# Designs tried in a protein design run: peptides against a protein of PDB entry 7AE7. Part 299

Target 1, 321 residues: chain A of PDB entry 7AE7
Amino acid sequence: KVYKDLREFLEVLEQEGQLIRVKEEVNPEPDIAAAGRAAANLGKNQPAVFFEKIKGYKYSVVTNVHGSWQNHALMLGLDKNTSTKDQFYELNRRWDKFPVPPNVVKREAAPCKENVIDKDINLFEILPLYRINEQDGGFYISKASVVTADPEYPDDFNKLNVGTYRIQVKDRDRVGIQALAMHDIAVQLEKAEAENKPLPIAITIGNNPLVTFMASTPVGYNQNEYEFVGALQDGVPMDIVKSDLYDHLYVPAGSEVVLEGHIIPRVRTVEGPFGEFPGSYSGARLQCEVKIDRITHRTNPIFENLYLGIPWTEIDYLMAL

## One batch from the design tools (peptide; made by RFdiffusion4, then SolubleMPNN)

Design b2_p29_8_s4 (from b2_p29_8, 16 letters changed)
Fold by OpenDDE base, seed 4:
Structure b2_p29_8_s4 (fold): chain B 321 residues (1-321), chain A 29 residues (1-29)
Amino acid sequence: as target 1 above (321 residues)
Amino acid sequence: SIEEGIKEIEEKNKERVEAAEKAFLESLK
């Protein structure tokens, strides 16, 4: 089976008993993290957890979508009980089909284009943001597929990068992104910053699970992640659409939310807030700053976020003291 | 100082979150 979007995958997860649906209203904190921990403790078949109602927010959250070997098997369109060995065999077999070019669909055919926000942008109105860990200094978007291009070769589709980076919400229309030197985005940003130019960016949330998988998988700088998605779909092309702001950036047609904007050149901000104490920032990592200029989203968008199944045991706090 | 200790904890937690995120992403591989 091939999935066009996150929703089709979630439907299969639910049918296969690999998704817990929470219908009752939850508090963003700590209930989302707590339920994820509880789900992680249910055994080896860790299900996704879908929260329909979140206090103070309009839209839903799903976590732990890739959280088990069963979910991984289903992502590949295999039986949920497919052995890890057989999953790897199949993955490798399909990998050799690279490249499988994606289909470019029209804007009108792309579900991610159902709604547009181009003024008075407020991320909190679109995403049910919460702290993953109680001690996190801010709200993170940890499972986005971030699309950037080479500013010297914007029309070279092979240099289009889809990667996963930690994103912190900084303001209503600002996010910080961690672009490490080992990431392809850092190469592209360096080129843009050399000319003191913004780097165009599309931050996509809630995708076909293979897009998320490939965005998290290192590939060559001259290899397009979407062409690997097609390979992993056993030769079935995925659907992409042009971003609204940039003709050279393509996003998954089925994305739940697309944040379009630019990395501000030569600006670095401290990752935080780290508490109210000025001066404790000496070890804080600097992030790039992204201005969000436009949002497109599906009606009733689902915020897919990472579940960190690390039981923060009180012991970890006690050992740090 | 308590402030330095809190900062260290925050940094360690951040590193742990990053490590966990990385581990998660790696576990997808």
Scores: peptide ipSAE 0.021, ipTM 0.346, DockQ to the pose 0.031
Fold by OpenDDE base, seed 1:
Structure b2_p29_8_s4 (fold): chain B 321 residues (1-321), chain A 29 residues (1-29)
Amino acid sequence: as target 1 above (321 residues)
Amino acid sequence: SIEEGIKEIEEKNKERVEAAEKAFLESLK
């Protein structure tokens, strides 16, 4: 089975008993994190947790989407009881199909384009933001697939990067992004900053689960993550659409939310602390600052965010594959 | 069971919830 978007995957998770739906209104803190931990303790299956109603917010949150081997099997369109060994075998088999170029769809055909916000941007109106851990220094967007390109080769599709980075909300229309030297985005940013130019960026939230998976998987600088998604879909291309602000940036057509903007050149702001593991916090660091210039989103967008729990974090699953 | 757990957490962490709600409301200003 191939999924067009997060919603199709969540439907399958629910059908397979791998999603818990919380229908009662919850507080964003500490209830989301607490309920996630509680759900992780219910058994071996570590289901996704979908919060329909969050006090003070209009929209829903889902966590722990990639939080189990069963969910990973389902992501690959396999039986939920497929062994980890067989999942790896199938993953490797499909990996050899690279590259599978994506389909570029028209703007009118892309669900992520259903709604547009281009003025008075307020991230808190679109995303039910919460602190994931008690000691977090702010609100984080932890499962975004961030799209950037090489500013010297903007038309080279092979240099289009889709990566996962820690993003802290700084203001209504500003986020900090952690771009480490080992990340492809850091190479691209260095080129832009050398000329004192902004780096175009699209931060995509609530994607096809294989997009999120590939965004967390290291690939070569000249390899496109979307072409791997097509490979992992066993040769079925994924659907992408041009960003609204930039002709050279493509986003998943089915994204729940797309934050389009730019990294401000040569500006750094303080991040953190952030809880990377229960009881383990990173120190404050300097982040790049992103100005959000435009938002596109699906009607009733779902905020997919990271679950940090015991015994195995969602990060561990995303990195293990 | 999860809904019950949420209620139990809400009761046990009422002060934390109030503080978080306040911090949230302040972040929206």
Scores: peptide ipSAE 0.026, ipTM 0.394, DockQ to the pose 0.049
Fold by OpenDDE base, seed 5:
Structure b2_p29_8_s4 (fold): chain B 321 residues (1-321), chain A 29 residues (1-29)
Amino acid sequence: as target 1 above (321 residues)
Amino acid sequence: SIEEGIKEIEEKNKERVEAAEKAFLESLK
């Protein structure tokens, strides 16, 4: 099976008994993190956890979407009981189908374009933000697929990068992003900053699970993650659409939320609230600052966020393949 | 001390997390 969006995947997870639906209103903290830990402790078949109602927010949250080998099998359209070995074999077989170019759909056909916010941007109105860990200094967006292009070759689709980065919410319309030297985004940002220019960016949330998987998988700088998604869909192209602000940035057509904006050149800010206590600077990293200029989103958008639990985090499964 | 205040917050938070985890597990029964 191939999935057009997160919603089709969540439907399959639920049908296969790999999704727990929480229908009661929960507190963002600590209930979401607690439920995630409890779900992770249910055994080897960790389900996704879908929270329908969150106190103080309008929209839903889903966690642990990639948090088990069963969920990974289903992501590949395989039987949920497919062995890790067979999943790896199938992944490698499909990898050889690269490149499978995506379909560019019209704006009117893209679910991510159903709603637009271009003024008075407030991320807290669109995303049910919560602390994953009580010790977290702020709110994180942990499963975003971040789209950037090479500013020297903006029309070269092969240099379009879709990656996963640590994103902290800093203000209503600002986020911090960790662009490390090992990330393709850092190469692109360096080129933009050399000319003191902003780097265009689209932060996409709630995607086709293979987009999220490929965004977390290292590929060559001249390889497009969307073309690998098509390969992993066994030769079925994925659907992408142009961003509203930038002709050269393409986002998944089915994204739940798209944050369009720019990285402010040559600005670095400390991660987290640690600015008030000089003694707690041990471990604060510098982040780039992103200004959000436009939001597009599906009606009743689902906020997909990472589950960070012990002993196995969702990130461990995303990196293990 | 600030350290005692942090520990108290951590303990209160731990209790809240454990209570929420228990409540979630009970809701699944």
Scores: peptide ipSAE 0.029, ipTM 0.511, DockQ to the pose 0.025
Fold by OpenDDE base, seed 2:
Structure b2_p29_8_s4 (fold): chain B 321 residues (1-321), chain A 29 residues (1-29)
Amino acid sequence: as target 1 above (321 residues)
Amino acid sequence: SIEEGIKEIEEKNKERVEAAEKAFLESLK
């Protein structure tokens, strides 16, 4: 089975008993984090947790989408009881199908374009932001697929990068992003900053689970993550669409939310502290700052965020494959 | 230290977290 978007995957997770739906209104803090920890303690088959109603917010949250081997099997369209060994075998088999170029769909065919916000941008109105740890120095977007291009070669699709980075909300229309030197985005940012130019960026939230997986998987600078998604879909291309602001940036057609903007050149702001792991915090760091200029989103967008629980975090599963 | 600050926050919130976890588990019954 191939998934067009997060919603199709969540439906399968629910059908397979790998999603808990919380129908009652919850407080963003501490209820979301507490429910996630409680769900993680239910056993080895850690489900996703879907919160339908969040006090003070309009929209829903889902967490722990990749938080088990069963969820990974289902992501690959396999039986949920497929062994880890067989999952790895299948992953490797499909990897050899690279590259599988994506389909570029028209704007009218892309669910991520259903709604537009281009004035009075407020991230808190579109994303039900919460802290997982009360010690977190802010609200984080931890499971976004961030799209950037090489500013010297913006039309080179092979240099289009889709990566996962820690994003801290700084203001209604501003986020900090952790672009480490080892990340492809850092190479692109360096080129932009050398000319004192903004770097175009699209921060995509709530994607096809294989997009999120590939965004978290290191690939070569000259390799496009979307072409790996097609490979992991056993040769079925994924659907992408042009961003609204930039002709050279393509986003997943099914994204729940797309934040379009730019990295401000040569500006660094304080990020953190952040709980990297339960009970473990990284110190404050200077990170680059993104201004959000436009938002597109699906009707009733789902905020997919990372679960950081004990004993296993969702990141442990994302990094294990 | 950062570690001391972490412990203090964890202790202050322990009761709230435990209550929320209990409420969640009860909602699953």
Scores: peptide ipSAE 0.036, ipTM 0.519, DockQ to the pose 0.025; fails the geometry check

## One batch from the design tools (peptide; made by RFdiffusion4, then SolubleMPNN)

Design b2_p30_1_s1 (from b2_p30_1, 13 letters changed)
Fold by OpenDDE base, seed 3:
Structure b2_p30_1_s1 (fold): chain B 321 residues (1-321), chain A 30 residues (1-30)
Amino acid sequence: as target 1 above (321 residues)
Amino acid sequence: SELDELVARARESRGPVHRPSLEEIKEMLS
């Protein structure tokens, strides 16, 4: 089975008994983190947790989407009881199908374009933000697929990067982003900053689970993550759409939320701390800042966020495949 | 459900957690 978007995957998770739906109103804190910990403690069959109603917010949150081997099997369109070994063999078999070029769809055919916000941007109106860990220095977007390009070769699709980065909300229309030297985005940012130019960026939230998987998987600088998604879909192309602000940036057509903007050149602001691992906080650091200039989103967007509980956590599963 | 019981237990153990405002977060980062 191939999924067009997060919603199709969540439907399958629910059908397979791998999603818990919380229908009662919850507090952003501590309820989301508490439920995530509870789900992680259920043992081998850790479900996703979907919160329909969050006090003070309009929209829903889902966590722990990649939080089990069963969920990973389903992501690959396999039986939920497929062994980790067989998942690995199938993943490798499909990996050899690279490249599978994506389909570029029209704007009118892309669900991520259903709604537009281009003024008075407030991230808190679109995303039910919460602290993941008690000692976090802010609200984090931890499961975004971030799209950037090489500013020297903006039309080279092979240099289009889709990566996962730590993102802290800094203002209504600003986020901090951790672009480490080992990341492809850091190479692209260095080129932009050398000329004191903004780096165009699209931060995509709530994607096809294979997009999220590939965004967390290191690939070559001249390899496009979308072409690997097509390979992992056993040769079925994924659907992408042109961003609204930039002709050279393409986003998943089915994204729940797309934050379009730019990294401000040569600006560094304090970011953190963040509890990346239980009992281990990364200190506060000077990080890049993104200005959000436009938002597109699906009607009733789902905020997919990473759950960081007790190991094995969702991040451990993402790194183990 | 087992989840509801675990969430309830977590709520009882921690009490109400304050969600920081954006301004409080900015102050923490200053």
Scores: peptide ipSAE 0.017, ipTM 0.421, DockQ to the pose 0.031
Fold by OpenDDE base, seed 2:
Structure b2_p30_1_s1 (fold): chain B 321 residues (1-321), chain A 30 residues (1-30)
Amino acid sequence: as target 1 above (321 residues)
Amino acid sequence: SELDELVARARESRGPVHRPSLEEIKEMLS
């Protein structure tokens, strides 16, 4: 099976007994993190946890979407009981199909374009933000697929980068992003900052699970993650749509939320701390700052966020394949 | 539900961390 969006995947997870739906209103803190920890402790069959109602927010949260081998098997359209070994062999077999170019769909056909916010941007109105860890210095968007391009070669689709980065909410329309020197985004940012230009960015939340998987998987600078998604879909192209602000940025057509904006050149602000692992907090660091200029989102958008806690964490599963 | 029980246990295990409320954080960001 191939999934067009997060919602189709969540439906399958629920059908397969790999999703717990919390229908009762929860507090964003500590309930979301607590429930995530509880789900992680259920043993080998760690389900996703879907929170329908969050106090003080309009929209839902889902966590631990990639949090088990069963969920990974289902992501690949395999039987949930497919062994890790067989999943690995299937991934490798499909990897050889690279590149599988995505389909560019019209704006009117893209679910991520159902709603637009272009003024009075407030991230807290669209995302049910919460502190993931007890000592976190703020709210984090931890499972976004971040789209950037090479500013010297903006029309080179092979240099379009889709990556996962640590993102702290800094203000209503500002986020900090951790762009480490080893990341492709850092190369692109360096080029933009050399000219004192903003780097265009689209932060996409709640994607096709293979998009999230590929965004967390290192690939070559001249390799497009969307073309790997098509390969991992066994040769079925994924659907992308042009961003609203930038002709050279393409986002998953089915994204729940798309934050379009720019990295402010040569600005660094304090970010952190964040609990990346149990008992390990990365210290506060000077990080890049993104101005959010436009939001597009599906009606009743689902905020997909990482579960972080006791190993095996969702990150461990995303990195293990 | 089993999850509700686990969430309740997790709440009990957390000492009173006076975390600023979401409202307080929103006010600080405003």
Scores: peptide ipSAE 0.019, ipTM 0.381, DockQ to the pose 0.027
Fold by OpenDDE base, seed 1:
Structure b2_p30_1_s1 (fold): chain B 321 residues (1-321), chain A 30 residues (1-30)
Amino acid sequence: as target 1 above (321 residues)
Amino acid sequence: SELDELVARARESRGPVHRPSLEEIKEMLS
């Protein structure tokens, strides 16, 4: 089974008993994190948790989408009871199908283009933002698939990078991004900053689960994550669409929210702390700042965010494969 | 649901942490 978007995957999770739907209005804090911890305590079959109503917000939140081996099996279109060994075997088998080039769809065919915000941008209107951990220095977007390209080779699709980075909300239209030197985005940013130019960026939220998986999986600088998604879909191409602001950036056609903007060159602002692990906080650091210039989103967008409550955390599953 | 009960218990167990409200944080970011 192949999923076009997050919604198709959530439907399957719900059908398979791997999604808990919270229908009652919850507070963004501490209820989302508390419910995530509660779900993790239900045992090895940790479900996703879907919050339909968040007090003070218009839209929904889903957490722990990748939070179990059952969810990973379902992501691969396997039986939820598929052993970890067999999941790895199938993953490796499909990996050999790389590259599987994506389909570029027209703007009109891309669900992520249903709505546009290009003025008076306010992230709080589109995302039900909350503090994930008690001591977090702010609101984090933790499961975004961030799209950047090599500014020297913008038309080289093999250098298009889709990665997962820690993103702190800094203002209504600004986010801090942790670009570590080991990340491909840091190489691309260095090239842009050498010329004192902005780096074009698209921050995509609520994707096909294999996009999120591949964005969290290190690949070569000259390898495209979307071509691996097609491989992991057993040879079925994924659908991508051109970003609105940049001809060289492509985003998943089914993204719930796309934040298009630029990394401000040679600007660093304080980011953090963030609780990466229970009881462990990364220190505050000077990080890059992104200006959001345009938002596209699906009608009634779902904010997919990371659950960090109990090991094995969702990040442990994303990194373990 | 079992989750709703757990969330309710979590609400009861946390005394009023004088955490800036989401609104206060939004205002600070405004």
Scores: peptide ipSAE 0.023, ipTM 0.479, DockQ to the pose 0.027; fails the geometry check
Fold by OpenDDE base, seed 5:
Structure b2_p30_1_s1 (fold): chain B 321 residues (1-321), chain A 30 residues (1-30)
Amino acid sequence: as target 1 above (321 residues)
Amino acid sequence: SELDELVARARESRGPVHRPSLEEIKEMLS
């Protein structure tokens, strides 16, 4: 089975008993984190947790989407009881199909374009933000697939980067992003900053689960993550759409939320701390700042965010391959 | 569900952690 978007995957997770739906109104804190920890205590078959109602917010949250080997099997369109070994063999078999170029769909065919916000941007109106860990220095978007291009070669699709980065909300229309030197985004940012130019960026939230998986998987600088998604879909191309602000940036057609903007050149602001692992907080550091200039989103967007509680975390499953 | 009970217990057991309210954090970001 191939999934067009997060919603199709969540439906399958629910059908397979790998999603718990919380229907009662919860507080953003501490209830979301507490429920995530409770789900993690259910053992090896950790379900996703979907919160329908969050006090003070209009929209829903889902966590722990990639939080088990069963969920990982289902992501690959396999039986949920497929062994880790067989999942690995199937992953490797499909990997050899790279590259599988994506389909570029029309704007009208892309669910992520259903709604547009281009003025008075307020991230809190679109995302039910909460502190993941008690000691976090703010609200984090921890499971975004961030799209950037090489500013010297903006039309080279092979240099289009889709990566996962630590993103702290800094203001209504500002986020901090951790771009480490080892990340492809840092190479692209260095080129932009050398010329004192902004780096175009699209921060995508709530994607096809294979997009999120590939965004968390290191690939070569000249390899496009979308072409791997097509390979992992056993040769079925994924659907992408052109961003609204930039002709050279493409986002998943089915994204729940797309934040389009730019990294401000040569600006660094305090970001953190964030609890990446239980008991290990990366300290506050000077990080890049993104201005959000436009938002597109699906009607009733789902905020997908990482569960970072008791191991095994979603990161452990995303990195275990 | 067992999760609903766990969420309910989590609400009861944590005394007011003087966490800045979401409103206070939103104000800090305003």
Scores: peptide ipSAE 0.020, ipTM 0.440, DockQ to the pose 0.027

